# Designs tried in a protein design run: peptides against a protein of PDB entry 7AL2. Part 64

Target 1, 85 residues: chain A of PDB entry 7AL2
Amino acid sequence: YEIMLIRPKTIDDINYVVDQVLEESNPVILDLSFLEKESPANFKLAGEKIKQMRSNYGAEALLLSRCNDKNLIIIAPKGVSLVRK

## One batch from the design tools (peptide; made by RFdiffusion4, then SolubleMPNN)

Design b2_p22_3_s1 (from b2_p22_3, 9 letters changed)
Fold by OpenDDE base, seed 2:
Structure b2_p22_3_s1 (fold): chain B 85 residues (1-85), chain A 22 residues (1-22)
Amino acid sequence: as target 1 above (85 residues)
Amino acid sequence: SEIRNPPMPKTAEELYELILER
């Protein structure tokens, strides 16, 4: 698999993340800082899609970094284990 | 699979809690 890196800015980018996780089975490291600042509605939408992927498709999510200029989260598809030490 | 549509979070902190919860 590939590990995708993205800082989503649009709904199309959010859907790209969903496709990468669910259809391509690729983990995604995403920076939500743009959406949080520029589009609160799409920020919430992104979060709900992450929750849906976890709740309905067995995806896992971990927070990598949360600061003023970066909100980094990794989402892994079912079958790719995320381990926090 | 069936899609669940929970209520939208009200704050960023609430969103992160939802994302990170088991």
Scores: peptide ipSAE 0.191, ipTM 0.702, DockQ to the pose 0.056
Fold by OpenDDE base, seed 5:
Structure b2_p22_3_s1 (fold): chain B 85 residues (1-85), chain A 22 residues (1-22)
Amino acid sequence: as target 1 above (85 residues)
Amino acid sequence: SEIRNPPMPKTAEELYELILER
Protein backbone atom coordinates (compact mmCIF):
# COMPACT_ATOMS: atom_id res chain seq x y z
CA TYR B 1 0.00 0.00 0.00
CA GLU B 2 0.87 3.67 -0.22
CA ILE B 3 0.64 6.22 2.55
CA MET B 4 -1.08 9.38 1.37
CA LEU B 5 -0.47 12.78 2.90
CA ILE B 6 -3.01 15.55 2.46
CA ARG B 7 -4.09 18.82 4.00
CA PRO B 8 -7.71 18.94 2.85
CA LYS B 9 -9.09 22.26 1.71
CA THR B 10 -12.29 21.29 -0.11
CA ILE B 11 -15.03 18.71 -0.06
CA ASP B 12 -13.32 17.09 -3.01
CA ASP B 13 -10.23 16.64 -0.87
CA ILE B 14 -12.30 15.07 1.86
CA ASN B 15 -13.85 12.66 -0.59
CA TYR B 16 -10.39 11.89 -1.91
CA VAL B 17 -9.43 10.77 1.58
CA VAL B 18 -12.46 8.51 1.75
CA ASP B 19 -11.60 7.00 -1.61
CA GLN B 20 -8.01 6.38 -0.60
CA VAL B 21 -8.98 4.61 2.58
CA LEU B 22 -11.98 2.64 1.39
CA GLU B 23 -11.29 2.02 -2.29
CA GLU B 24 -7.51 2.02 -2.50
CA SER B 25 -6.87 0.64 0.99
CA ASN B 26 -4.21 3.28 1.60
CA PRO B 27 -3.57 4.90 4.96
CA VAL B 28 -3.88 8.67 4.93
CA ILE B 29 -2.10 11.18 7.12
CA LEU B 30 -4.42 14.17 7.36
CA ASP B 31 -3.74 17.72 8.39
CA LEU B 32 -7.12 19.16 9.34
CA SER B 33 -5.74 22.57 10.32
CA PHE B 34 -6.87 24.32 7.16
CA LEU B 35 -10.46 23.18 7.48
CA GLU B 36 -10.61 23.95 11.18
CA LYS B 37 -9.51 27.52 10.53
CA GLU B 38 -11.11 28.27 7.19
CA SER B 39 -14.19 26.06 6.94
CA PRO B 40 -15.72 24.85 10.18
CA ALA B 41 -18.53 23.18 8.28
CA ASN B 42 -16.15 21.11 6.19
CA PHE B 43 -14.05 20.42 9.25
CA LYS B 44 -17.06 18.84 10.86
CA LEU B 45 -17.85 16.99 7.66
CA ALA B 46 -14.34 15.55 7.57
CA GLY B 47 -14.70 14.34 11.11
CA GLU B 48 -18.04 12.77 10.37
CA LYS B 49 -16.59 10.85 7.47
CA ILE B 50 -13.68 9.66 9.59
CA LYS B 51 -16.11 8.44 12.20
CA GLN B 52 -18.17 6.74 9.53
CA MET B 53 -15.14 4.94 8.17
CA ARG B 54 -14.30 3.76 11.66
CA SER B 55 -17.82 2.72 12.53
CA ASN B 56 -18.82 1.06 9.29
CA TYR B 57 -15.64 -0.11 7.58
CA GLY B 58 -13.25 -1.02 10.35
CA ALA B 59 -10.91 1.87 9.72
CA GLU B 60 -8.74 3.14 12.55
CA ALA B 61 -7.84 6.72 13.35
CA LEU B 62 -5.14 8.11 15.60
CA LEU B 63 -4.11 11.62 16.56
CA LEU B 64 -0.49 12.28 15.68
CA SER B 65 -0.09 15.92 16.61
CA ARG B 66 -2.25 18.91 17.40
CA CYS B 67 -1.01 22.47 17.65
CA ASN B 68 -1.87 25.85 16.20
CA ASP B 69 -0.57 24.98 12.75
CA LYS B 70 -1.08 21.24 12.54
CA ASN B 71 -3.91 18.87 13.31
CA LEU B 72 -2.44 15.60 12.17
CA ILE B 73 -4.50 12.43 12.17
CA ILE B 74 -3.74 9.12 10.55
CA ILE B 75 -6.63 7.10 9.19
CA ALA B 76 -5.87 3.52 8.23
CA PRO B 77 -8.05 1.06 6.36
CA LYS B 78 -9.10 -2.26 7.74
CA GLY B 79 -6.14 -4.59 7.52
CA VAL B 80 -3.56 -1.96 8.41
CA SER B 81 -3.16 -1.88 12.16
CA LEU B 82 -2.34 1.30 14.03
CA VAL B 83 -0.49 0.69 17.26
CA ARG B 84 0.31 3.33 19.83
CA LYS B 85 3.04 2.40 22.29
CA SER A 1 -19.41 3.52 -0.85
CA GLU A 2 -22.51 4.80 0.84
CA ILE A 3 -22.09 5.48 4.53
CA ARG A 4 -24.57 6.39 7.22
CA ASN A 5 -24.57 9.97 8.40
CA PRO A 6 -23.93 10.20 12.13
CA PRO A 7 -25.08 13.09 14.29
CA MET A 8 -23.15 16.25 13.63
CA PRO A 9 -20.64 17.24 16.31
CA LYS A 10 -21.44 20.51 18.04
CA THR A 11 -17.86 21.61 18.68
CA ALA A 12 -14.36 20.94 17.46
CA GLU A 13 -13.58 19.21 20.73
CA GLU A 14 -16.55 16.94 20.32
CA LEU A 15 -15.36 16.15 16.82
CA TYR A 16 -11.95 15.11 18.07
CA GLU A 17 -13.50 13.01 20.77
CA LEU A 18 -15.51 11.16 18.15
CA ILE A 19 -12.50 10.68 15.91
CA LEU A 20 -10.21 9.48 18.64
CA GLU A 21 -12.50 7.30 20.70
CA ARG A 22 -11.14 3.80 21.12
Scores: peptide ipSAE 0.195, ipTM 0.717, DockQ to the pose 0.057
Fold by OpenDDE base, seed 4:
Structure b2_p22_3_s1 (fold): chain B 85 residues (1-85), chain A 22 residues (1-22)
Amino acid sequence: as target 1 above (85 residues)
Amino acid sequence: SEIRNPPMPKTAEELYELILER
């Protein structure tokens, strides 16, 4: 698999994340800082899609970093485990 | 579909709770 990195700015970017996780089975490290600041609606949409991937498809999500200019989350598809040591 | 058009959380705080909950 590949690990994808993206800072979503549009709904198309959000759907790209979903496609990578569910269709391509690729983990995605995504920076939600743009959406959080510029589009509260799309920020909420992104989060709900993450929840759905967790609840319905066995994905895992972890917060990696949250600061002024970064809001990093990794979302891994079923079959790729995320482990905190 | 639900995955393409999901319901939205009410607040950013609620969103983070959903993302981080086990």
Scores: peptide ipSAE 0.181, ipTM 0.715, DockQ to the pose 0.056
Fold by OpenDDE base, seed 3:
Structure b2_p22_3_s1 (fold): chain B 85 residues (1-85), chain A 22 residues (1-22)
Amino acid sequence: as target 1 above (85 residues)
Amino acid sequence: SEIRNPPMPKTAEELYELILER
């Protein structure tokens, strides 16, 4: 698999993340800072999709870093385990 | 992927709480 890096700015970017995780089985490192600042609606949409990927598809997610201009999250598809030591 | 519409996170805090859940 590949690890994808993206800072989503549009709904198309959000759907790209979903496709990478569910269809391509690629982990994605997300920076949600743009959506949080510029589009609360799309930020909520991203969260909705993350919730569904976790609840219904066995995806895992971890918060890597959160600050003023950076909200980094890793989402891994089922079969790629995220382990915190 | 075809996904239903689950309940939406209301705030950034709620989203991050969701992400931090194991």
Scores: peptide ipSAE 0.184, ipTM 0.720, DockQ to the pose 0.057

Design b2_p22_3_s2 (from b2_p22_3, 11 letters changed)
Fold by OpenDDE base, seed 5:
Structure b2_p22_3_s2 (fold): chain B 85 residues (1-85), chain A 22 residues (1-22)
Amino acid sequence: as target 1 above (85 residues)
Amino acid sequence: MEIRNPPQPKTAEETLELILER
C-alpha cells in the first residue's frame, strides 16, 4: 500500500481521502488546518466522515500534531495498526 | 444498516474529539 499525505481544501479532497482509506486501503496523513481556518462546514464534514470510517469500516485515527498551522491526523484502514509508544 | 450519523460538532475542538474519541 501507499501512504498518502494531503492537506484537504475542497469537498473533492475529502472524498478523495475516503476513497483512499476505504477503496484503496491506503493510510492517509491529513492536515486539516486549511479546512479548520477556511471552511468550518467542510472541517465538520471531514470529521464526520472520519468518524464514519472508524465506526463502520474499522479505520483508526491518531493525532500526530496540533499547533496553529497544523492539524495532523493519520487515518489507517482496517488491518494497518497504529501504535503509540 | 442505518449509518448512525455521528454527533455533529459545533466547534473545532468538538470536531477533533469526534475524530479521536472511541
Scores: peptide ipSAE 0.283, ipTM 0.692, DockQ to the pose 0.055
Fold by OpenDDE base, seed 2:
Structure b2_p22_3_s2 (fold): chain B 85 residues (1-85), chain A 22 residues (1-22)
Amino acid sequence: as target 1 above (85 residues)
Amino acid sequence: MEIRNPPQPKTAEETLELILER
């Protein structure tokens, strides 16, 4: 698999993340800081879609970094284990 | 495949909690 890195800015980018996780089975490292600041509605939508992937498809999410300028989260498809040490 | 709708967060913090909660 590939590990995708993206800072989503649009709904199309959010859907790209969903496609990468569910269809391509690729982990995605997301920076949600743009959506959080510039589009609260799309930030909410991204959160809902991540929760749906976790709840319905067995995806996992892990916070990598949270600060004023970054909101880094890894989303892994079912079958890719995320391990925190 | 049943799509369960997640709760509707009102704030950025609630959205983050929704993403990360078990």
Scores: peptide ipSAE 0.281, ipTM 0.695, DockQ to the pose 0.056
Fold by OpenDDE base, seed 4:
Structure b2_p22_3_s2 (fold): chain B 85 residues (1-85), chain A 22 residues (1-22)
Amino acid sequence: as target 1 above (85 residues)
Amino acid sequence: MEIRNPPQPKTAEETLELILER
């Protein structure tokens, strides 16, 4: 698999993340900071999509970094284990 | 609207909770 890196800015970018996790089975490192600052609606949508992937498809998520200009999360598809030590 | 000094949750679950509560 590949590890995708993206800072989503649009709904198309959010859908790209979903496709990468569910269709391509690629982990995605995403930065939600743009959506958080610029589009509360799309920030919520991204969160809903991530929750759906976790709840319905066995995706996992870990927070990597959180500050004023970054909200880094890794989303892994089912079959890629995320372990915090 | 820019969020200044947003909450800094320790977990992805807490982050998602904050997102969904908005």
Scores: peptide ipSAE 0.209, ipTM 0.630, DockQ to the pose 0.140
Fold by OpenDDE base, seed 3:
Structure b2_p22_3_s2 (fold): chain B 85 residues (1-85), chain A 22 residues (1-22)
Amino acid sequence: as target 1 above (85 residues)
Amino acid sequence: MEIRNPPQPKTAEETLELILER
């Protein structure tokens, strides 16, 4: 698999993340800071889609970094384990 | 399978909690 890196800015980018996780089975490291600042609605949508992937498809998510200009999360598809030591 | 609608967060913090909650 590939590990995708993206800072989503549009709904198309959000759907790209979903496609990468569910259809391509690729982990995604994403920075949600743009959506959080520029579009609360799309930030909410991204959160809902991530929750759906976790609840219904066995995806996992971990926070990597949170600060003023970053909101870094890794999302892994079912079959790729995320382990915190 | 029908994708269930999760609870809808109202704030950025609630959205982060929704993403990260176990």
Scores: peptide ipSAE 0.283, ipTM 0.699, DockQ to the pose 0.056

Design b2_p22_3_s3 (from b2_p22_3, 10 letters changed)
Fold by OpenDDE base, seed 2:
Structure b2_p22_3_s3 (fold): chain B 85 residues (1-85), chain A 22 residues (1-22)
Amino acid sequence: as target 1 above (85 residues)
Amino acid sequence: MEILNPEPPKTAEELYELILER
């Protein structure tokens, strides 16, 4: 698999993340800082999609870093284990 | 079939809490 890196800015980017996780089975490291600041609606949508992927498809998610300018999250598809030490 | 989920997170704090939950 590939590990995708993205800072989503649009709904198309959010859908791209969903496709990468669910269809391509690729983990995605995403920075939600743009959406959080520039589009509350799309930030909410991104959160909803993450919740759906976890609840319905067995995806896992971990917070990697939260600071003033970054919201780094990894989402892994079912079958790719995320381990926090 | 999609499982019914509670309201999606609206804030960063709510999203982080969701992510930290198992």
Scores: peptide ipSAE 0.215, ipTM 0.691, DockQ to the pose 0.058
Fold by OpenDDE base, seed 4:
Structure b2_p22_3_s3 (fold): chain B 85 residues (1-85), chain A 22 residues (1-22)
Amino acid sequence: as target 1 above (85 residues)
Amino acid sequence: MEILNPEPPKTAEELYELILER
């Protein structure tokens, strides 16, 4: 698999993340800082999609870093385990 | 079968709390 890195800015980007995790089975490291600051609606949508991927598809999510201009989260598809030590 | 999900997180705090929950 590949590990994708993206800072989503649009709904298309959010859908791209979903496709990568669910269809391509690729982990995604995403920076939600743009959506958080620029679009509360799309930030909410991203959160909804993450929740759905976890609840319905066995994806895992882990917060990597949160600061003023960076909110990094890794989403792993089923079959790739995330372990925090 | 689609699982009924609770309301999506509205804030960063809610999202990150959700992510931290295993």
Scores: peptide ipSAE 0.212, ipTM 0.689, DockQ to the pose 0.057
Fold by OpenDDE base, seed 5:
Structure b2_p22_3_s3 (fold): chain B 85 residues (1-85), chain A 22 residues (1-22)
Amino acid sequence: as target 1 above (85 residues)
Amino acid sequence: MEILNPEPPKTAEELYELILER
């Protein structure tokens, strides 16, 4: 598999993340800072999609970094384990 | 059938709490 890196800005980008995790079984490292600042609606949508992937498809999510101008999360498809030390 | 989801996170803090839930 591949590890995708993206800072989503549009609905298309959000759907791209979903496709990568669920259809391609690729982990995604995403920065939600743009959506958080520029579009509350799309930020909410992204959160909803993450929730759905976790609840319905066995995806896992882990916070990597929270600071100014960065909101980094890794989302792993079912079968890829995320471990924090 | 899709599992019913609670209200999606609207803020960064709510999203972080969601991520921390196991």
Scores: peptide ipSAE 0.212, ipTM 0.690, DockQ to the pose 0.057
Fold by OpenDDE base, seed 1:
Structure b2_p22_3_s3 (fold): chain B 85 residues (1-85), chain A 22 residues (1-22)
Amino acid sequence: as target 1 above (85 residues)
Amino acid sequence: MEILNPEPPKTAEELYELILER
């Protein structure tokens, strides 16, 4: 698999993340800081998609880093284990 | 059948709480 990195800005970007996780089985490292600041609606949508991927498709999510200008989260598809030590 | 999700997180804090639950 590949590890994708993206800072989503649009709904298309959110759907890209979903496609990468569910269709391509690639982990995605997301920076959600843009959506949180610029589009609360799309931030909510992104969160909803993450929940759906977790609940229905066995995806996992972990927080990697948060500061004033980045909110880094990794989403892993089923079959790629995320382990927090 | 889709599993019903609770209300989507609206803030980073809510999202991170969700993530921590795993």
Scores: peptide ipSAE 0.217, ipTM 0.693, DockQ to the pose 0.059

Design b2_p22_3_s4 (from b2_p22_3, 11 letters changed)
Fold by OpenDDE base, seed 1:
Structure b2_p22_3_s4 (fold): chain B 85 residues (1-85), chain A 22 residues (1-22)
Amino acid sequence: as target 1 above (85 residues)
Amino acid sequence: MEILNPEAPKTAEELLELILER
């Protein structure tokens, strides 16, 4: 698999994340800071999609970092385990 | 390497819930 990195800005970007996780089975490192600041509606949509992937497809989502200008999340598809040591 | 607050949200869902509650 590949590890994808993206800072979504549009609904198309959100759908790209969904496709990477569900269709390609690629983990995605996601920066939600743009959506959080610029589009509360699309930020909420992204959250709903993450919840759906977790609930319906066994994806995992972990906060990596939240600071002044970043909101980094990793989303792992089913079969890729996120392990904390 | 960033040191995260151990009391901070650990999942995207937790983070989103906190943000949406504000």
Scores: peptide ipSAE 0.062, ipTM 0.575, DockQ to the pose 0.238
Fold by OpenDDE base, seed 4:
Structure b2_p22_3_s4 (fold): chain B 85 residues (1-85), chain A 22 residues (1-22)
Amino acid sequence: as target 1 above (85 residues)
Amino acid sequence: MEILNPEAPKTAEELLELILER
């Protein structure tokens, strides 16, 4: 598999993340900072999609880093385990 | 690192809930 990196800005970008996780089975490192600041509606949509992937498809999501200018989350598809030390 | 902090939000859901509750 590949590890995808994206800072989504549009609904198309959000759908791209969903496709990568569910169809391509690729982990995605997401920076949600743009949506959080520029589009509360699309930020909420992204969160809803993450919840759906976790609830319905066995995806995992962990917060990697949060600061003033970053909101980094890893989303792993079913079959790729995220492990904390 | 925030991911290793037991007191920090660890999931996207927890983070979203925290933000929306503000």
Scores: peptide ipSAE 0.053, ipTM 0.577, DockQ to the pose 0.256; fails the geometry check
Fold by OpenDDE base, seed 2:
Structure b2_p22_3_s4 (fold): chain B 85 residues (1-85), chain A 22 residues (1-22)
Amino acid sequence: as target 1 above (85 residues)
Amino acid sequence: MEILNPEAPKTAEELLELILER
């Protein structure tokens, strides 16, 4: 698999993330800071899709880093284990 | 900067829920 890196800015970017996780089985490292600042609606949408992937498809989502200008999250597809030491 | 801080939300869902509740 590949590890995707993306800072989503549009709905298409959000759907790209979903496709990478569910269809391609690629982990995705997200920076949600753009959506959080610029589009409350799309930030909410991203959150709902993360919830759906976790609840319905066995994805995992872990907070990596939060600071003033970053909101970094990893989403792993079912079958890729996220291990915290 | 919080990186895997044990007192912070552990999942994206938890983080987003906290933000959306504001």
Scores: peptide ipSAE 0.060, ipTM 0.578, DockQ to the pose 0.349; fails the geometry check
Fold by OpenDDE base, seed 3:
Parts: sequence; structure tokens; C-alpha cells
Structure b2_p22_3_s4 (fold): chain B 85 residues (1-85), chain A 22 residues (1-22)
Amino acid sequence: as target 1 above (85 residues)
Amino acid sequence: MEILNPEAPKTAEELLELILER
């Protein structure tokens, strides 16, 4: 698999993340800071899709870093285990 | 590497819920 890196800015970017996780089975490291600041509606949409992937598809999501200009999360598809050591 | 507060949200879902509740 590949690890995708993205800072989503549009709905197309959000759907790209979903496609990478569910269809391509690729982990995604994403920064939600743009959506958090510039589009509360799309930030909510991203959150709902992350919840759905976790609840219905066995995806895992882990917070990596949060500060003023970063909101870094890794989302792993079913079959890729995220382990904290 | 940034070390987060151990009491902070650990998952994306927890973080998003916290932010959206502000």
C-alpha cells in the first residue's frame, strides 16, 4: 500500500480521502486545519465521514498533532493496524 | 515530534467532536 499525505481544502479532497481509505486501502495522513478555519461545514462533513469509516468499515483514526495551524490525523483502512508503543 | 497531553483526545473522532462542540 501507499501512505497518502493531504491537507484537504474542498469537498473533492474529502471524497479523495474516503476513496483512498475504502477503495484503495491506503492509509492517509491528513491536516484538517484548513477546513477547521475556512469551512466549518466541510470540517463537519470530514468528521462525519471519518466516523462512518470507523463505525462501518473497520477504519482506525489516530490524532498525531494539534496546534494553532495543524490538525494532523492518520486514518488507516481495515487490515492496516495502528499501534501505539 | 510534538507530544500531546495524555488527557487530550486520542482519536480523530474524539478530536472532531471536541472541536465541533466549541
Scores: peptide ipSAE 0.062, ipTM 0.575, DockQ to the pose 0.274

Design b2_p22_4_s1 (from b2_p22_4, 8 letters changed)
Fold by OpenDDE base, seed 3:
Structure b2_p22_4_s1 (fold): chain B 85 residues (1-85), chain A 22 residues (1-22)
Amino acid sequence: as target 1 above (85 residues)
Amino acid sequence: SEIGPTKSDEEDEAFIDSLVNS
């Protein structure tokens, strides 16, 4: 598999993340900082999609960094385990 | 800034649960 890196800016980008996790089974490292600052509606949508993938499809999500300029989360599809050491 | 997972699974879940409210 591949690990995708993306700072989504549009709904198309959000859907791309969903496709990568659910259809391609690729982990995605997301920076949500653009949506958080520029589009409350799309930020909410992104959050809901993450929750749906976790609740319904066995995806895992972990916070990687949160600061003024970054909101980094890794989302892993079912079958790719995120392990804390 | 620090890059890496939060200290615990509980902290991660708390953040994920609050995403839509940030």
Scores: peptide ipSAE 0.174, ipTM 0.667, DockQ to the pose 0.556
Fold by OpenDDE base, seed 4:
Formats: sequence, C-alpha cells, structure tokens
Structure b2_p22_4_s1 (fold): chain B 85 residues (1-85), chain A 22 residues (1-22)
Amino acid sequence: as target 1 above (85 residues)
Amino acid sequence: SEIGPTKSDEEDEAFIDSLVNS
C-alpha cells in the first residue's frame, strides 16, 4: 500500500481521502487545518467521514499533531494497524 | 509542533469525537 498525504481544501479532497482509505486501502495522513479555519461545514463533513470510516469499516484514526496551523490525523484502513508505543 | 499520539487513547477519542458536534 501507499501512504497518502493531503491537506484537504475542498469536498473533492475529502472524497479523495475516503476513496484512498476505503477503496484503495491506503493510509492517509491529512491536515484538517485548512478546513477547520476556512470552511466549518466541510470540516464537519470531514469529521463525519472519519467517524463513518471508523464505525462502519474498521478504520483507525490517530491524532498526530494539533496546533494553531496544523491538525494532523492519520487514518488507516482495516488491515493496517496503528500502534501506540 | 510535536508529532505523535495524544497523551492517552481517551484523549484521542475525545478529539476525534469533537470533530463533529451533532
């Protein structure tokens, strides 16, 4: 698999993340800081998609960093384990 | 900023849950 990196800015980007995780089985490291600041609606949508992937598809999500200019999360598909040491 | 997991699994879940307020 590949690890995708993206800072989503549009709905298309959000859907890209979903496709990568669910269809391609690729982990995605995403920065939600743009959406959080620029589009509350799309930020909410992104969050909903993450929750749906976790709840319905066995995806895992892990917070990597959060500050004023970053909101980094890794979302991994089922079969790719995220392990906290 | 520091890259890594939050302090606890509980904090991780709280943050993820906070992404959507419904």
Scores: peptide ipSAE 0.169, ipTM 0.659, DockQ to the pose 0.560; fails the geometry check
Fold by OpenDDE base, seed 5:
Structure b2_p22_4_s1 (fold): chain B 85 residues (1-85), chain A 22 residues (1-22)
Amino acid sequence: as target 1 above (85 residues)
Amino acid sequence: SEIGPTKSDEEDEAFIDSLVNS
């Protein structure tokens, strides 16, 4: 698999994340900082999609970093385990 | 900034849940 990196800015970007996780089975490291600052509605949508992937498709999400200019989350598809050492 | 998981699974879940607050 590939690990995708994206800083979503649009609904299309959000759907791209969903496609990568659910259809391509690729983990995605996404930075939500743009949406968080620029579009509360799309930030909410992104959160809903992450929750849906977790609840309905066995995806796992993990916070990597949250600070002034970053909101990094990894979302892994079912079958790719996120493990804390 | 530092990269890493939060201190607990509970904190991780709280953050993920907070992405949608309504």
Scores: peptide ipSAE 0.173, ipTM 0.660, DockQ to the pose 0.571; fails the geometry check
Fold by OpenDDE base, seed 2:
Structure b2_p22_4_s1 (fold): chain B 85 residues (1-85), chain A 22 residues (1-22)
Amino acid sequence: as target 1 above (85 residues)
Amino acid sequence: SEIGPTKSDEEDEAFIDSLVNS
């Protein structure tokens, strides 16, 4: 698999993340800072999609970093385990 | 800022859950 890195800016980007996780089985490292600042609606949508992937498809999500300029989350598909060392 | 998971799985879950309410 590949690890995708993306800072979503549009609904198309959000759907791209969903496709990468569910269809391609690729983990995605997301920076949600753009949506958080520029589009509350799309930020909420991204959060809902993450929750749906976790609840319905066995995805896992983990916070990597949160500060003023970034909001990094990794979302991993079912079958790719996130292990805390 | 620190890179990595939060202090606990509970804190991680709380943050992820908060996304839908933001």
Scores: peptide ipSAE 0.172, ipTM 0.660, DockQ to the pose 0.639

Design b2_p22_4_s2 (from b2_p22_4, 8 letters changed)
Fold by OpenDDE base, seed 2:
Structure b2_p22_4_s2 (fold): chain B 85 residues (1-85), chain A 22 residues (1-22)
Amino acid sequence: as target 1 above (85 residues)
Amino acid sequence: MEIGETESDEEDEEIIDSYVNS
């Protein structure tokens, strides 16, 4: 698999993340800081998509970093385990 | 899936809390 990196700015970007996780089975490291600042609606949408992937498809999500200009999350598809040591 | 706007930091925190497995 590949690890995708993206800072979503549009709904299409959000859907790209979903496609990568659910259809391509690729982990995604995403920075939600743009949406958080510029589009509350799309930020909420991204969060709901993450919830759905976790609840319905066995995805895992982990907050990597939250600071001034970063809201970094890793989302892993079912079958790719996130291991914290 | 319904989409809506967040109007407060509290709503944002709820979204953030959903980012991690619990």
Scores: peptide ipSAE 0.099, ipTM 0.636, DockQ to the pose 0.058
Fold by OpenDDE base, seed 5:
Structure b2_p22_4_s2 (fold): chain B 85 residues (1-85), chain A 22 residues (1-22)
Amino acid sequence: as target 1 above (85 residues)
Amino acid sequence: MEIGETESDEEDEEIIDSYVNS
């Protein structure tokens, strides 16, 4: 698999993340800071889709870094385990 | 899985807590 890195700015970008996780089975390192600042609606939408991927498809999501200008998360599809040491 | 547009004024902290693993 490949590890995708993206800072989503549009709904198309959010759909790209969903496609990568569910259809391609690729982990995604995701920076939500743009949506968080520029589009509360799309920020909420992204969060809802992450929850759905976790609840319905066995994906995992962990916060990697949180500050004023960064909201960095890793989303792993089922079959890729996220381990914190 | 496809997504549609939505509207929200929820606080960022609550949204963040909702999508990461417990």
Scores: peptide ipSAE 0.100, ipTM 0.656, DockQ to the pose 0.052
Fold by OpenDDE base, seed 4:
Structure b2_p22_4_s2 (fold): chain B 85 residues (1-85), chain A 22 residues (1-22)
Amino acid sequence: as target 1 above (85 residues)
Amino acid sequence: MEIGETESDEEDEEIIDSYVNS
């Protein structure tokens, strides 16, 4: 698999993340800082998509870093385990 | 910053907690 890195700015970018996790089974390192600042609606949408992937498809999501300029999350498909030590 | 840490306030943490693993 590949690890995808993206800072989504549009709904198409959000859908790209969903496609990478669910269809391609690729982990995604996601920076939500743009959406959080520029589009509360799309930020909420992204969060709902992540919740849906977790609830319905066995994806996992882990917060990596949260500051004023970054909201970094790793989303892993069911086949890739996130382990905290 | 350690994984899972945040510099957000309680309101932002509540939003983040809604979509990340606990």
Scores: peptide ipSAE 0.077, ipTM 0.567, DockQ to the pose 0.214
Fold by OpenDDE base, seed 3:
Structure b2_p22_4_s2 (fold): chain B 85 residues (1-85), chain A 22 residues (1-22)
Amino acid sequence: as target 1 above (85 residues)
Amino acid sequence: MEIGETESDEEDEEIIDSYVNS
């Protein structure tokens, strides 16, 4: 698999993340800081999709960094385990 | 799967909490 890195800015970017996790089975490291600041509606939409991927498709997610300029998470598809050591 | 308009009225903190498995 590949690890994708993205800072989503549009609905197309959000859909890209969903496709990478569910269809391509690729982990995604994503920064939601742009959406959080510039598009509250799309930020909420992104959050809903993360919840759905976790609840319905066995995805895992981990918050990596939260500050003024970042909202950084990793989301892993089913079959790729996130392990805390 | 593709997404459209959101129906969510959740606060930002509640959305952020969804990023972490608990």
Scores: peptide ipSAE 0.102, ipTM 0.651, DockQ to the pose 0.053

Design b2_p22_4_s3 (from b2_p22_4, 8 letters changed)
Fold by OpenDDE base, seed 1:
Structure b2_p22_4_s3 (fold): chain B 85 residues (1-85), chain A 22 residues (1-22)
Amino acid sequence: as target 1 above (85 residues)
Amino acid sequence: MEIGETKSDEEDDKFIESLVNS
């Protein structure tokens, strides 16, 4: 698999993330900081999509970094284990 | 693209924490 990195800015970007996780089975490292700052509606939408992937498809999500400039989350498809050492 | 009302930093933090596995 590939590891995708994206800072989504549009609904198309959000759907791209969903496609990568569910259809391509690729982990995605997300920076949600743009949506958080620029589009509360799409920020909420992105969150709903993440929750749906976790609830319905066995995806796993972990917070990597949270600060003023970053909102980094990794989303892993089912079968890719995220391990804390 | 759609935009919504602004949220507080505290609300955003709680929202983000709800997105990730415990």
Scores: peptide ipSAE 0.322, ipTM 0.743, DockQ to the pose 0.062
Fold by OpenDDE base, seed 4:
Structure b2_p22_4_s3 (fold): chain B 85 residues (1-85), chain A 22 residues (1-22)
Amino acid sequence: as target 1 above (85 residues)
Amino acid sequence: MEIGETKSDEEDDKFIESLVNS
């Protein structure tokens, strides 16, 4: 598999993340900082998509970095284990 | 119709926490 890196800015980008995780089975490292700052609605939408992937498809998500300008999360499809040490 | 609400930084932090495994 591939590991995708993206800082989503649009709904299309959010859907791209979903496609990568669910259809392509690729982990995605995404920075939600743009949506958090520029679009509360799309930020919430992205979050709901992440929750759906976790709840319905067995995806895992871990927070990688949180600060004023970053909101990095890795989303892994089912079968790819994420472990924090 | 809900247009989307802005959140405080603290509310955003709690929201983000809800997105990830713990």
Scores: peptide ipSAE 0.323, ipTM 0.744, DockQ to the pose 0.058
Fold by OpenDDE base, seed 3:
Structure b2_p22_4_s3 (fold): chain B 85 residues (1-85), chain A 22 residues (1-22)
Amino acid sequence: as target 1 above (85 residues)
Amino acid sequence: MEIGETKSDEEDDKFIESLVNS
């Protein structure tokens, strides 16, 4: 598999994340800082899709970094475990 | 809060926490 990195800015970007996790089975490291700052609606949408992937498809998500200008989360598809040592 | 409106930093933090596994 590949690890995808993206800072989503549009709905198309959000759907890209979903496709990578569910269809391609690729982990995604995403920075939600743009959506958080510029589009509350799409920020909420992105969050809802992450929750759906976790609840319905066995995806896992971890917070990697949270500060003023970063909101980094890794989402892993089912079968790729995220382990905190 | 209605979609499209700004949230407080605290609300955003709580929302982010809800996105990730414990």
Scores: peptide ipSAE 0.317, ipTM 0.739, DockQ to the pose 0.064
Fold by OpenDDE base, seed 2:
Structure b2_p22_4_s3 (fold): chain B 85 residues (1-85), chain A 22 residues (1-22)
Amino acid sequence: as target 1 above (85 residues)
Amino acid sequence: MEIGETKSDEEDDKFIESLVNS
């Protein structure tokens, strides 16, 4: 698989993340900082999509970095285990 | 979240925590 890196800015980007995780089985490292700042609606949507992927498809998500102007999360499809040590 | 509302940093942090596995 490939690991995708993206900073979503649009609904299309959010759907791209979903496609990568669910259809392509690629982990995605995503920076939600743009949506958090610029679009509360799309930020919420992105969050809901992440929750849906976790709840319905067995995806896992970990917070990689949270600081000023950074919101970095990795989301992995069911077949890829994310382990924090 | 109501349309047009902005969230505080604390609310956003709590929301972000809800997105990830713990």
Scores: peptide ipSAE 0.318, ipTM 0.740, DockQ to the pose 0.062

